# Peptides against a protein of PDB entry 6FRK: the designs that were tried, part 16

Target 1, 411 residues: chain A of PDB entry 6FRK
Amino acid sequence: NEEVLNAMLKEVCTALLEADVNIKLVKQLRENVKSAIDLEEMASGLNKRKMIQHAVFKELVKLVDPGVKAWTPTKGKQNVIMFVGLQGSGKTTTCSKLAYYYQRKGWKTCLICADTFRAGAFDQLKQNATKARIPFYGSYTEMDPVIIASEGVEKFKNENFEIIIVDTSGRHKQEDSLFEEMLQVANAIQPDNIVYVMDASIGQACEAQAKAFKDKVDVASVIVTKLDGHAKGGGALSAVAATKSPIIFIGTGEHIDDFEPFKTQPFISKLLGMGDIEGLIDKVNELKLDDNEALIEKLKHGQFTLRDMYEQFQNIMKMGPFSQILGMIPGFGTDFMSKGNEQESMARLKKLMTIMDSMNDQELDSTDGAKVFSKQPGRIQRVARGSGVSTRDVQELLTQYTKFAQMVKKM

## One batch from the design tools (peptide; aimed at target 1 L326 T334 D335)

Design b1_p11_5_s2 (made by RFdiffusion4, then SolubleMPNN; from b1_p11_5, 8 letters changed)
Fold by OpenDDE base, seed 1:
Formats: structure tokens, sequence, C-alpha cells
Structure b1_p11_5_s2 (fold): chain B 411 residues (1-411), chain A 11 residues (1-11)
């Protein structure tokens, strides 16, 4: 039993190290899991693998919990949120994502660019803010970030903004001058929350970086960026351990909508390759499919058309990067979709849609679309010619459609 | 959700 436990723990420890979990945390986890597993319960014929997996899951959940309640903005008050982090961490993009998140929740939100060090920082923030219709402040002439931050905070306080986000200068490395500037800005604006933005792709460097920020600035929240399928997120555990601050949000891609509240259990499930069915359900619900009464009514009657399939393909294209969606499905590891495979899957989806664009309304709206084509094979040849594909490609689409229509009839 | 899972498995 102990040999089997040690072998399984070795596999888990290897997978966690490959997920950029800090070596010290992996060692502590291994010891904690060994101490938490009752070897007598393992003897009782329980699935040993499931028991170990549950113990590992429980200990990882504890590593993500700093034991400190996350700061939350107060509705109807002025909430100043200062962002700190290195250049390239995704800080500026994350400011825009957080502003957009709160704006969509009905908060009066604004952005301040106090990054005077990076050329084009204000233009980038202005572009992002304008695209999202978020009010912004900054200067092309003022070089003191303290003045810009103070003036911007005062302006937006006077205009009764509820969420005032201040983006600060990053540096390429940890420098005392950066920390002094951050402290001067923090002292001038008196933020309600200081958010440290960390890039998950820096792996084992996450601990040292997060610690250096926490030792100099009173970091109260963490946002982890670049969780785009390749970053397994193990650096997030290091950030929590070093900052003793909760992760409040994660950035999951390049789009302004690729931003979500941090959920501990889904995150750990994904980190362990268990998938994130809950996050997949949430993403499907964000499509507001329930608002499509016509589709729901068809599905209740076991009806599914080629048009309904086309509309669902359009919805899948809106769910974000395909690699992330697949990484939410149990058994599809994050590595199953290389960047090459994602482009191929999107090209395949677009090809299927192009075939359907060459169909007529009678073909698209038939509850038995495959039978319409089987009764008149000349339709397959027309659609194939119209879409520039083989008759085989059209038959493959119809075969796929038939499988779905049969599944819907069984729902 | 199951419909989307099966749609995703086709891709």
Amino acid sequence: as target 1 above (411 residues)
Amino acid sequence: VNLYLELLKLL
C-alpha cells in the first residue's frame, strides 16, 4: 500500500512540477497528503487513485486559500484600485478587463494611466478604454505618475465614479526606483485595494517576483494573467503563498471578455487535468441560450436542423479560444490542442459553416436534413460545387448532423 | 451542455 501511494504521489508531484508549482510547495503537499491519507481506508477496497486524487485536491485548495477575505468594492462608494506589476505581466490589459467587468455589472467605472515610463502606455490604455466605452484619464506631457494619479483620482471622485482603476508603471526587472514610485503613488491616492498582476507563464519565477512586490508594497489582491491553456497555473499557488493575498480574477486570453472571477475548485480541477465542467457550463450559460426560446422549444420536441447546428457553431466561435474550451472537458488535457490544432479545428468549423452557407432554406430548416439530401442526391452535388468542397465533405457533414439530430431526439 | 460537448468532440 505505501509503495503504491508513493508511486502515485510521485506521478502527481511530477505533474505539479510540470504545471509550474513551486518545488517547496510540492514537497509540503506530498507530506500533507501522506499525513491526510488513512492507509486503513485504502485497504478497504476503495479506489486508491480516487482517494489520493481527493487528498491532493483538498491540499491544493488550501494552498490557494491565503485565509484572508478578498477585498470587494462597495456599491455607491468611490473605490480606488491601484494596479502593480512588472512590464509584460498583462497589467494594462487587465486594468481594462477589470474595468469592463465592473461596467457590465452596472458600476460607474473609469481608468487612469499613471504609466509615464512606457512609451505609448497612455495610447494603449486610451485605445482599450475607447473600444470598451470606459472613461479614462492620463497625460501626454506630465511625467510624474504621482501628479497624474492624484489628478485623475480627484477628477473621477468629483464625477462620482464607483470604480477608479489606476494603472502604474512597470519595469523589466525588480528595481528599488519602481517600488519607490509605487509607494509614492499609493501614498498620494490612498487606494482601497492594491492589485498585483502576475504572468502565469513565468513559472518558477512567480514566487520570487510576488515576494519582492509584497515586501515593498501592501499587495491585497492578486490577478493571474496568461492562463491560455499552456500556462497550467502553478505559479498562482506561489503568488498566494508569497503575497498571502487572494487571487480575485484570472485572465484567460487576449479578448476583453477573457477575464473571470477566480474560483478555487474549478482552477484546481483544471490544474490537475480533471477538466472544468463548471466553467464550461458557465461559458455555455453566458451565450444566453435560454434566451433562444425557439431553440429550446425545438430541443424539447426532439427537433434539430442544420440551421440550428450552424447557430451553435457560431456560438462555439464566441466562447473564446478553442484550446481553453477543450481544456475544460475531462480527458482533454491542455496539451491536446497545440496552437496548430486550434487553427485546424477553427478552419474545420469554418469549412462546415461554408458548406452550410451553400444550402438553401429548405435544406437548413428541415427537421430531417439528411433525408432531404438522401432523397435528392443532386442537392449534395449542388452544395459541394457551391462551397468548393467534395461531395464526400458534404456527406461527412450530413453524417455528423444526423448523429446530433439523433442525440437531440434522445434528450 | 451535452450538445456542446458533442459538438466540440467533432472538431
Scores: peptide ipSAE 0.066, ipTM 0.782, DockQ to the pose 0.096
OpenDDE base, seeds 2, 3, 4, 5: peptide ipSAE 0.041, 0.045, 0.053, 0.054; ipTM 0.754, 0.758, 0.762, 0.769

Design b1_p11_5_s3 (made by RFdiffusion4, then SolubleMPNN; from b1_p11_5, 7 letters changed; failed a check: too like the target's own chain)
Amino acid sequence: VELFKELQKLL

Design b1_p11_5_s4 (made by RFdiffusion4, then SolubleMPNN; from b1_p11_5, 8 letters changed)
Fold by OpenDDE base, seed 1:
Structure b1_p11_5_s4 (fold): chain B 411 residues (1-411), chain A 11 residues (1-11)
Amino acid sequence: as target 1 above (411 residues)
Amino acid sequence: VDLYLELLKLL
């Protein structure tokens, strides 16, 4: 029993190290899991693998919990949120994502660019803010970030903004001058929350970076960026351990909508390669399929058309990066979709849609589209010629459609 | 959700 436990723990520890979990945390986890496993319960014929997996999951959940309640903005008050982090952490993009998140929730939100160090920082923020219709402040002439931050905060306080986000200067490395500037800005604007933005892709460097920020600035929240399927997120555990601050949000891609509230259990499930069915359900629900009464009514009657399939393909394209969606499905490891495979899957989806674009309304709107084509094989040849594909490609699409239509009839 | 899971498995 102990040998089997040690072997399984070795596999889990290897996978956690490959997920950029800090080696000290992995060692502590291994000891905690060993202490939490009742070897007598393992003897009772319970699935040993499931028991170990549950113990590992439980200990990882504890590592993500700093034991500190996350700061939340107060509705109808002025909430000043200062962002800190290195250049390239995704800080500026994350400011825009957070602003957009609160704006969509009905908060009066604004952005301040106090990054005077990076050339084009204000232009980038202005572009992002304008695209999202978020009010912004900054200067092309003022070089003191304290003045810009103070003036911007005062302006937006006077205009009764509820969420005032201040983007600060980053540096390429940890420098005392950066921390002094951050402290001067923080002292001037008196933020309600200081958010440290960390890039998950820096792996084992996350602990040292997060610690250096926490030792100099009163970080109260963490946002982890670049969780785009390649970053397994193990650095997030290091950030929580070093900052003793909760992760409040995660950045999951390049789009302004690729931003979500941090959920501990889905995150740990994904980190362990268990998938994130809950996050997949949430993403499907964000499509507001329930607002499509016509589709729901068809599905209730076991009806599914080629047009309905086309519309669902368009919805899949809106769910974000395909690699992330697949990484939410149990058994599709994050590595199953290399960047090459994502482009191929998107090209395949686009090819299927192009075939359907060459179909007529009678073919698209038939509840038995495959039978329409089987009765008149000349339709397959027409669609194949119209879409520039083989008759085989059209038959493969119809075979796939038939499988879906049969599944919907069983729902 | 099951429909989307099966749609995703085709890709």
Scores: peptide ipSAE 0.090, ipTM 0.805, DockQ to the pose 0.096
OpenDDE base, seeds 2, 3, 4, 5: peptide ipSAE 0.023, 0.070, 0.076, 0.029; ipTM 0.635, 0.784, 0.787, 0.733

Design b1_p11_6 (made by RFdiffusion4)
Pose (drawn by RFdiffusion4):
Structure b1_p11_6 (pose): chain A 374 residues (1-38, 47-273, 303-411), chain P 11 residues (1-11)
Amino acid sequence: NEEVLNAMLKEVCTALLEADVNIKLVKQLRENVKSAIDNKRKMIQHAVFKELVKLVDPGVKAWTPTKGKQNVIMFVGLQGSGKTTTCSKLAYYYQRKGWKTCLICADTFRAGAFDQLKQNATKARIPFYGSYTEMDPVIIASEGVEKFKNENFEIIIVDTSGRHKQEDSLFEEMLQVANAIQPDNIVYVMDASIGQACEAQAKAFKDKVDVASVIVTKLDGHAKGGGALSAVAATKSPIIFIGTGEHIDDFEPFKTQPFISKLLGQFTLRDMYEQFQNIMKMGPFSQILGMIPGFGTDFMSKGNEQESMARLKKLMTIMDSMNDQELDSTDGAKVFSKQPGRIQRVARGSGVSTRDVQELLTQYTKFAQMVKKM
Amino acid sequence: SHIEQLMERLT
């Protein structure tokens, strides 16, 4: 049985290693689902599913904008990850939700970058800012957020150039662009086909600049996006959106469950009964109830107080014979009144008859009356 | 009734 756990566990470790999941997290997840584990494919895959939900959970809720206030969003990520594409996908998302959204092109390096964001904004009917001539992105971003602030826009999305960590020149310039415009949220856009080099770049981005949200693009293809587990652990940020194509409407919010599945592959007879059950539990205590001075009108009249401390076990064989629908019903007496066929099965395996209940049903009706009167 | 006398005791 120890060999059936390991053959089925190394088959999921290969399922995650093929889904570009970091080898550090596969080896760690393997011995987490081995230590926490101490119709067969369900008792195993349910334990694997709960261990994955433990990893995709960063514990941090997403940054959401405020209507009527200026929200500056700054995009960061590697070269070619889909920043300019996801810039228009997000401005189009909020603009359709009713936000005064605008775009700024703070890329002064990549050829045809302003022309790219201009044509994406021209198409989606979204205001845009940038420059063919200005070579300083700190100047384009500062003079754009200033312009769209004096025009009272609520979503101001600043696009930046692609950068990698070994370029300290572009990492300083990213930090200066973030210090000039002071963004309310910084989004780390990552390609879904990224391999093992993802945790190092995503961590260096978090160190130089404060990354609070992660977007995973190019998920409409064969890539499952296992590199996102390493960006969530590195940036400490949740995934808010995913990209699912080249167009502006191929964009939707991140849901954890479908991504992990792809990455993996009035008084009633019942109340009359519980009140009785507590009066029998407090039943050997009936002599305490006759203690009150001037209140002892009677005690154990006609000896019937002894069988009121004996009927509740026989009535329990009826509850033992009941399932969770009759037991958890608001009116435990209405489930059997409509279907007196349930009065025969309660009588079979519990040894009580269907006759005994007629005297109980009268005793029930009287008890149900005096509580609605209570 | 014995049920009524029991309810008076619980009150």

Design b1_p11_6_s1 (made by RFdiffusion4, then SolubleMPNN; from b1_p11_6, 9 letters changed)
Fold by OpenDDE base, seed 4:
Structure b1_p11_6_s1 (fold): chain B 411 residues (1-411), chain A 11 residues (1-11)
Amino acid sequence: as target 1 above (411 residues)
Amino acid sequence: DDLDELLKLLM
């Protein structure tokens, strides 16, 4: 039993390291999982794999929980939110995304550009803000970020703005001059929240970077960006550990609406390659696609057919920003997206739908569609011929379906 | 040290 546990923990540790989880956190997780698993309960015929997966999931949930309640803005008050983070972290775009998020919720939001280091920073912010119809402040002549931040905050306070977001200089390196500037800005504007913006794709560097910011400024919140890319989000765990601050939002793409509140369960599910069925359901519900209630009820009952998967693919194709939605589907995660652009991913989904169009109602409506095909391999050859694809392509589809259907049965 | 810890996790 201990050998089986150690082998499974090795696989999990490898997968977490490949997900950019910090080595120290992976070690701690391994020790915590070992301590949380009763070896006697594993001997009693419980599904050892499910028990270990649940223990791993539970310990990952603890790693994203700093034990500190996230700051939330107060309605009808002036909430000053200062953004800090490296250049290229997505900080400036994230300021606009956060402002837009609150604006859509009926908050009076504004943006201040206190980045005097980048010659095009104010023009970029102005462009983003104008497109989103967000009020903005900045200067083309003032070089002191403290003056710009102070004047901008005062202006928007006097205009009764509720959410006042201050974008600061990110620079390329952790320079003492940058941290001094950030501290001077923070002291001048007295922000209600300091948000560290981190790129998830920087891997093992996440801890050292997040710590360097926390050691200089009172980071109270984290936003993780570029979770649409190759980053599995393991760096987010390092940011929480280093800053002792909650993740409040995630950036999930390049568009201004590619921004969502952080949810622990979906994030850990995605990190483990389990997909985000809950986030998919939420996203589907936000789009008011009427045909989804029946699918949601089937999923809640652990029922999932090839037809339900086909309907889900049709819904995905209707939803737009295809990269985000694919990342929510179990088995369509990073490996499916890593091999192509959005157009290629759409072409792949269309190919999968074309394969399913060659299936019969018995195959589509079976609660165990994979077993229907496994019992009669001639069905695979029929479907392959009907859709003009290889038998391998049909087997890959059935493998994806099986992975998804097994997850739905475990919910 | 981090490499040795990595190796111990992967062994």
Scores: peptide ipSAE 0.032, ipTM 0.560, DockQ to the pose 0.009
OpenDDE base, seeds 1, 2, 3, 5: peptide ipSAE 0.023, 0.028, 0.006, 0.010; ipTM 0.527, 0.576, 0.381, 0.395; seed 5 fails the geometry check

Design b1_p11_6_s2 (made by RFdiffusion4, then SolubleMPNN; from b1_p11_6, 8 letters changed)
Fold by OpenDDE base, seed 1:
Structure b1_p11_6_s2 (fold): chain B 411 residues (1-411), chain A 11 residues (1-11)
Amino acid sequence: as target 1 above (411 residues)
Amino acid sequence: DSLEELLKKLM
């Protein structure tokens, strides 16, 4: 039993390291999981895998919780939010995403560019702000970020803005001059929140970077960016551990809407490759497709047909960056993201839809579609011939459907 | 709220 536990924990530890989780945190998690597993409950014939998964999940949730309540803006007040982070972290893009998020919620939002170091920083912010119809401030002539930040904050306070976001200069390295500039800006504008923006794709460097910022600047919130790439988000755990500050939002792509409030449970589920059904449902609801309410109601009743899967695939194809959405579907994330570009993933989905186009209504509308095919194997051959695919391709589709339908029945 | 509770039961 201890050998089986150690083998399974080794696989989990490997997967966490491959997800950019810091080696010290993985070691601590392994020790905590070993201490949390009751060996007597494992002897009772319970699914050892499920117990270990639950223990791992619970300990990962604790690693993402700094024990500090996230700062939230106060409605009808002037909330100054200062952004800090390295150049290339996605800081400027994230300022625009956060402003747009609050604007869509009916907050009066604005952007200030206090990045005087990077050529074209103000033009980039202005372009993003203009596309989103967000008011902005900055200078082409003033070189002191303290003056720009102070004037911009004063202007937008006088105009009764509720969310005032200040983008600061980044650097390529952690330099004392950068931190001095950040402190001077922070002292001048007196921000209600300091947000550290971290790129998840830097992997094991996340801890050292996040620590260097926290040691010099009073970081109160973290935003993690580039969670659409190969980064599984393990760097987020390092950021929380180093900053002792909550993750408030995540950036999940390049689009201004590729930005969501941080949810601990979905994030850890995605990190473990379990999928993010909540994020998928939330994103499906944001599309306001009339058919989504009927699908969600069926899912709540544990009903899922091949037609419901087809409709879900059509919705996924409409939602944009296909790799992100498939990563939210349990059982699609690992196999689809690892092997192809976004175009290959879309081509695979279109192939699955073409297979379903060769199914009849009895097959599509069955609450146990896989059992309809298993009882009459001649249906697989008919569908394969009708769609121009192998019988194996149809069996793979039915296997995916069965995995999803079993998940829906457990909901 | 009900869907969030349902998802918390799945996890």
Scores: peptide ipSAE 0.000, ipTM 0.290, DockQ to the pose 0.021
OpenDDE base, seeds 2, 3, 4, 5: peptide ipSAE 0.000, 0.000, 0.000, 0.005; ipTM 0.311, 0.375, 0.314, 0.401; seeds 4, 5 fail the geometry check

Design b1_p11_6_s3 (made by RFdiffusion4, then SolubleMPNN; from b1_p11_6, 8 letters changed)
Fold by OpenDDE base, seed 4:
Structure b1_p11_6_s3 (fold): chain B 411 residues (1-411), chain A 11 residues (1-11)
Amino acid sequence: as target 1 above (411 residues)
Amino acid sequence: DFLDELLEKLM
């Protein structure tokens, strides 16, 4: 039993390291999981794999929880939010995304560009803000970020703005001069929240970078960006551990609405390649697609058919930005998406739908579609011939369906 | 593999 546990923990540790989870956190998780698993309960014939997966999931949830309640803006007050982070972290884009998020919720939101170091920083912010119809402040002539930040904050306070976002200079390196500038800005504007923006794609460097910011400025919140890319998000755990600050939002793409409140359960599910069914449901609900309520009710009841999966694929095809949405489907993890552009991903989805178009109603409407095919392997050959695909392609689809249906049955 | 060496050090 201990050998089986150690082997399974090795697989989990590998997957977490491949997900850019910091080695120290992986070690700690392994120790915590090993301590949380009662070997006697494992002997009683409980599904050892499910128990280990649950223990791993529970410990990952703890690693994402800093034990500190996230700061939230107060309605009808002036909330100053200062952004800090390296150049290329997506900081400036994230300022615009956060501003747009609050604006869509009926908050009076504005943006301040206090990045005097980067030529064209103000033009970029102005462009983003103008596209989103967000009020902005900055200077083409003032070189002191403290002056710009102070004047901008004062202006927008006097205009009764509720959300005042200050973008600061990002540099390529952690230079003392950058941290001094950030401290001077923070002291001048007295922000209600300091948000560290981290690029998830920096992998194992996430811990050291997040720590360097926290050691210099009072980071109270984290936003993780580039979770649409090759980054599996393991760096987010490193940021929480280093900053002792909650992740409040995630950036999921390049578009201004590719931004969502951080949810622990969906994030960990995605990190483990389990998919994000809750985030898919939420995104589906935000799109107000007419047929979604019936599907959500079926999902809540743990019923999931191949037809329900087909309907989900149709809904996904209506939603656009395929890279994000496919990554939310169990079994369509990073390996499915990492090998192609959005067009290839759409072509793969269409191929799967074409395979399902060759299925009969008994196969599509079965609550155990995979078992229908496993009991009668001739069905796989029929469907493969009907859709012009290999029997392997049909088996891969059924494997994806099985993974999804098993997740729905656990909700 | 660097990952295997790291895993051996974690075990």
Scores: peptide ipSAE 0.016, ipTM 0.546, DockQ to the pose 0.010
OpenDDE base, seeds 1, 2, 3, 5: peptide ipSAE 0.000, 0.000, 0.000, 0.000; ipTM 0.380, 0.304, 0.384, 0.344; seed 5 fails the geometry check

Design b1_p11_6_s4 (made by RFdiffusion4, then SolubleMPNN; from b1_p11_6, 8 letters changed)
Fold by OpenDDE base, seed 3:
Structure b1_p11_6_s4 (fold): chain B 411 residues (1-411), chain A 11 residues (1-11)
Amino acid sequence: as target 1 above (411 residues)
Amino acid sequence: DSLEELLKLLM
């Protein structure tokens, strides 16, 4: 039993190291899991794998929880949020994403570009801000980031902005001059929150980088970026451990909507390759798709039509980046989250919908749509001609529908 | 489990 435990823990530890979890945290987790597992309960024939997975999951949840409540902006107040992080971390893009997130929630949001070091930083911020219709401040002539940040914060305070986001200079490496500049900006603007933006793709360097920022500036929040790539997000645990600050948001792509509030359980589930079904359900529910209740009722009755499938494909297309949704489903590997697969998956859904657009109400509303087509094969040829697809494409759609309808009947 | 399998089939 101890040999089996040690073998399974070795596999988990290897997978966590491959997920960019810091070696110290993996060692600590291994010892914590060993101490939490009753070997006698393992002997009783309980699913040893499930017990180890649950113990690992519970310890990972503790590693993501810094024991500190995340800062939240106060409605009707002027909340100054300073962003810090290395160049290429996605900091500037994340400033725009956060501003857009709060704007969509009905906050009066603005952006300040205090990055005087990078040529075109202000143009990039201006472009992003203009596209999102977010007010912005910056200078083409002022070179002191402290002056720009101070003037911009004062301006937007006077204009009664609620969310004032300050993007600061990044550097390619940890430099004392960067930290001094960040400290001077922080001292001048007195931010309500300092957000460290970390690239998840930097792997084992996450701890050292996050620590270097926390040792110089009072980081109170973390945002992890590039979780759409090959990065499994294990570096996020290192950032929390080093900063003792909660992750507040994650960046899941390059689009302005590729940004979500951090949820501990979904994130750990995804890190372990278990998927995020709860986050998918929550995201479906947040979209206030009014027809979801009627569908859930039909599903409970084991009824599923081609129209119900069509409406679900419309709903999936409304959910935004399909890559985010795929990455929430267990068993879709990281290769399915490639940007190429999103467009292909959306094109596939659109193709399926175009086939269904050529169906009649009798075909769409039948609780046994596949039988309607099997009894009258001429319907397949009609739909194929109407949608400009092969009869095979229609048969593939009906085969998919049949798998769904059979599954719904087993629910 | 059933909703998970449904979502796996949808996508």
Scores: peptide ipSAE 0.009, ipTM 0.444, DockQ to the pose 0.119
OpenDDE base, seeds 1, 2, 4, 5: peptide ipSAE 0.008, 0.007, 0.008, 0.000; ipTM 0.471, 0.470, 0.431, 0.351; seeds 4, 5 fail the geometry check

Design b1_p11_7 (made by RFdiffusion4; failed a check: too like the target's own chain)
Pose (drawn by RFdiffusion4):
Structure b1_p11_7 (pose): chain A 374 residues (1-38, 47-273, 303-411), chain P 11 residues (1-11)
Amino acid sequence: NEEVLNAMLKEVCTALLEADVNIKLVKQLRENVKSAIDNKRKMIQHAVFKELVKLVDPGVKAWTPTKGKQNVIMFVGLQGSGKTTTCSKLAYYYQRKGWKTCLICADTFRAGAFDQLKQNATKARIPFYGSYTEMDPVIIASEGVEKFKNENFEIIIVDTSGRHKQEDSLFEEMLQVANAIQPDNIVYVMDASIGQACEAQAKAFKDKVDVASVIVTKLDGHAKGGGALSAVAATKSPIIFIGTGEHIDDFEPFKTQPFISKLLGQFTLRDMYEQFQNIMKMGPFSQILGMIPGFGTDFMSKGNEQESMARLKKLMTIMDSMNDQELDSTDGAKVFSKQPGRIQRVARGSGVSTRDVQELLTQYTKFAQMVKKM
Amino acid sequence: LTKFAQMVRKM
């Protein structure tokens, strides 16, 4: 049985290593689902599913904008990850939700960058800012957020150039652009086909600049997006959106369950009964109930107080014979009144008869009356 | 509780 756990466990470790999941997290997840584990494919895959939900959970809720206030969002990520494409996908998302959204092109390096964000904003009917001539992104971002602030826009999305960590020049310039405009949220956009080099870049982005949200693009293809587990652990940020195509409407919020599945592949007879059950539990205590001075009108009249401390076990064989629908019903007496066929099965395996209940049903009716009167 | 016990005695 120790060999059936390991053959089926190394087959999921290969399923995650092929889904570009970091080898550090596969080796760690393997010995986490091995230590926490101490119709067969369900008792195994349910333990694997709960271990994955433990990893995709960063414990941090997403940053959501406030209507009536200026929200500046700054996009960061590697070269070619889809920042300019997801800039228009997000401005279009909120503009459709009713936000005064606008775009700013703070890319002064990539050829045809302002022309790219201009044509994406021209198409989606979204205001845009940028420059063909201005070579300083700190100047384009500062003079754009200032313009759209004096025009009272609620979502101001600043696009930046692609950068990698080994370029300290572009990492300083990213930190200065973030310090000039002071964004309310910084989004790390990552390609879904990224391999093992994802945890190092995503960590260096978190170190130089404060990354609070992660977007995974190019998920509409064959890439399952296992590199996102290494950006969530590095940036400490949850995934808010995913990109699912080249168009502006190929964009939707991140849901954890479908991504992990792809990455993996009035008084009743019942109340009359419980009140009785506690009066029998407090039944050997009936002599304490006759203690009160001037209140002892009677005690154990006609000896019938002895069987009121004997009827509740026989009535329990009826509850033992009951399932969770009759037991958890608001009116435990209405489930059997509509279907007196349930009065025969309760009588079979519990040894009580269906006759005994007629005297109980009268005793029930009287008890049900005096509680609605209570 | 004592009043309910008196009522059960009368039954």

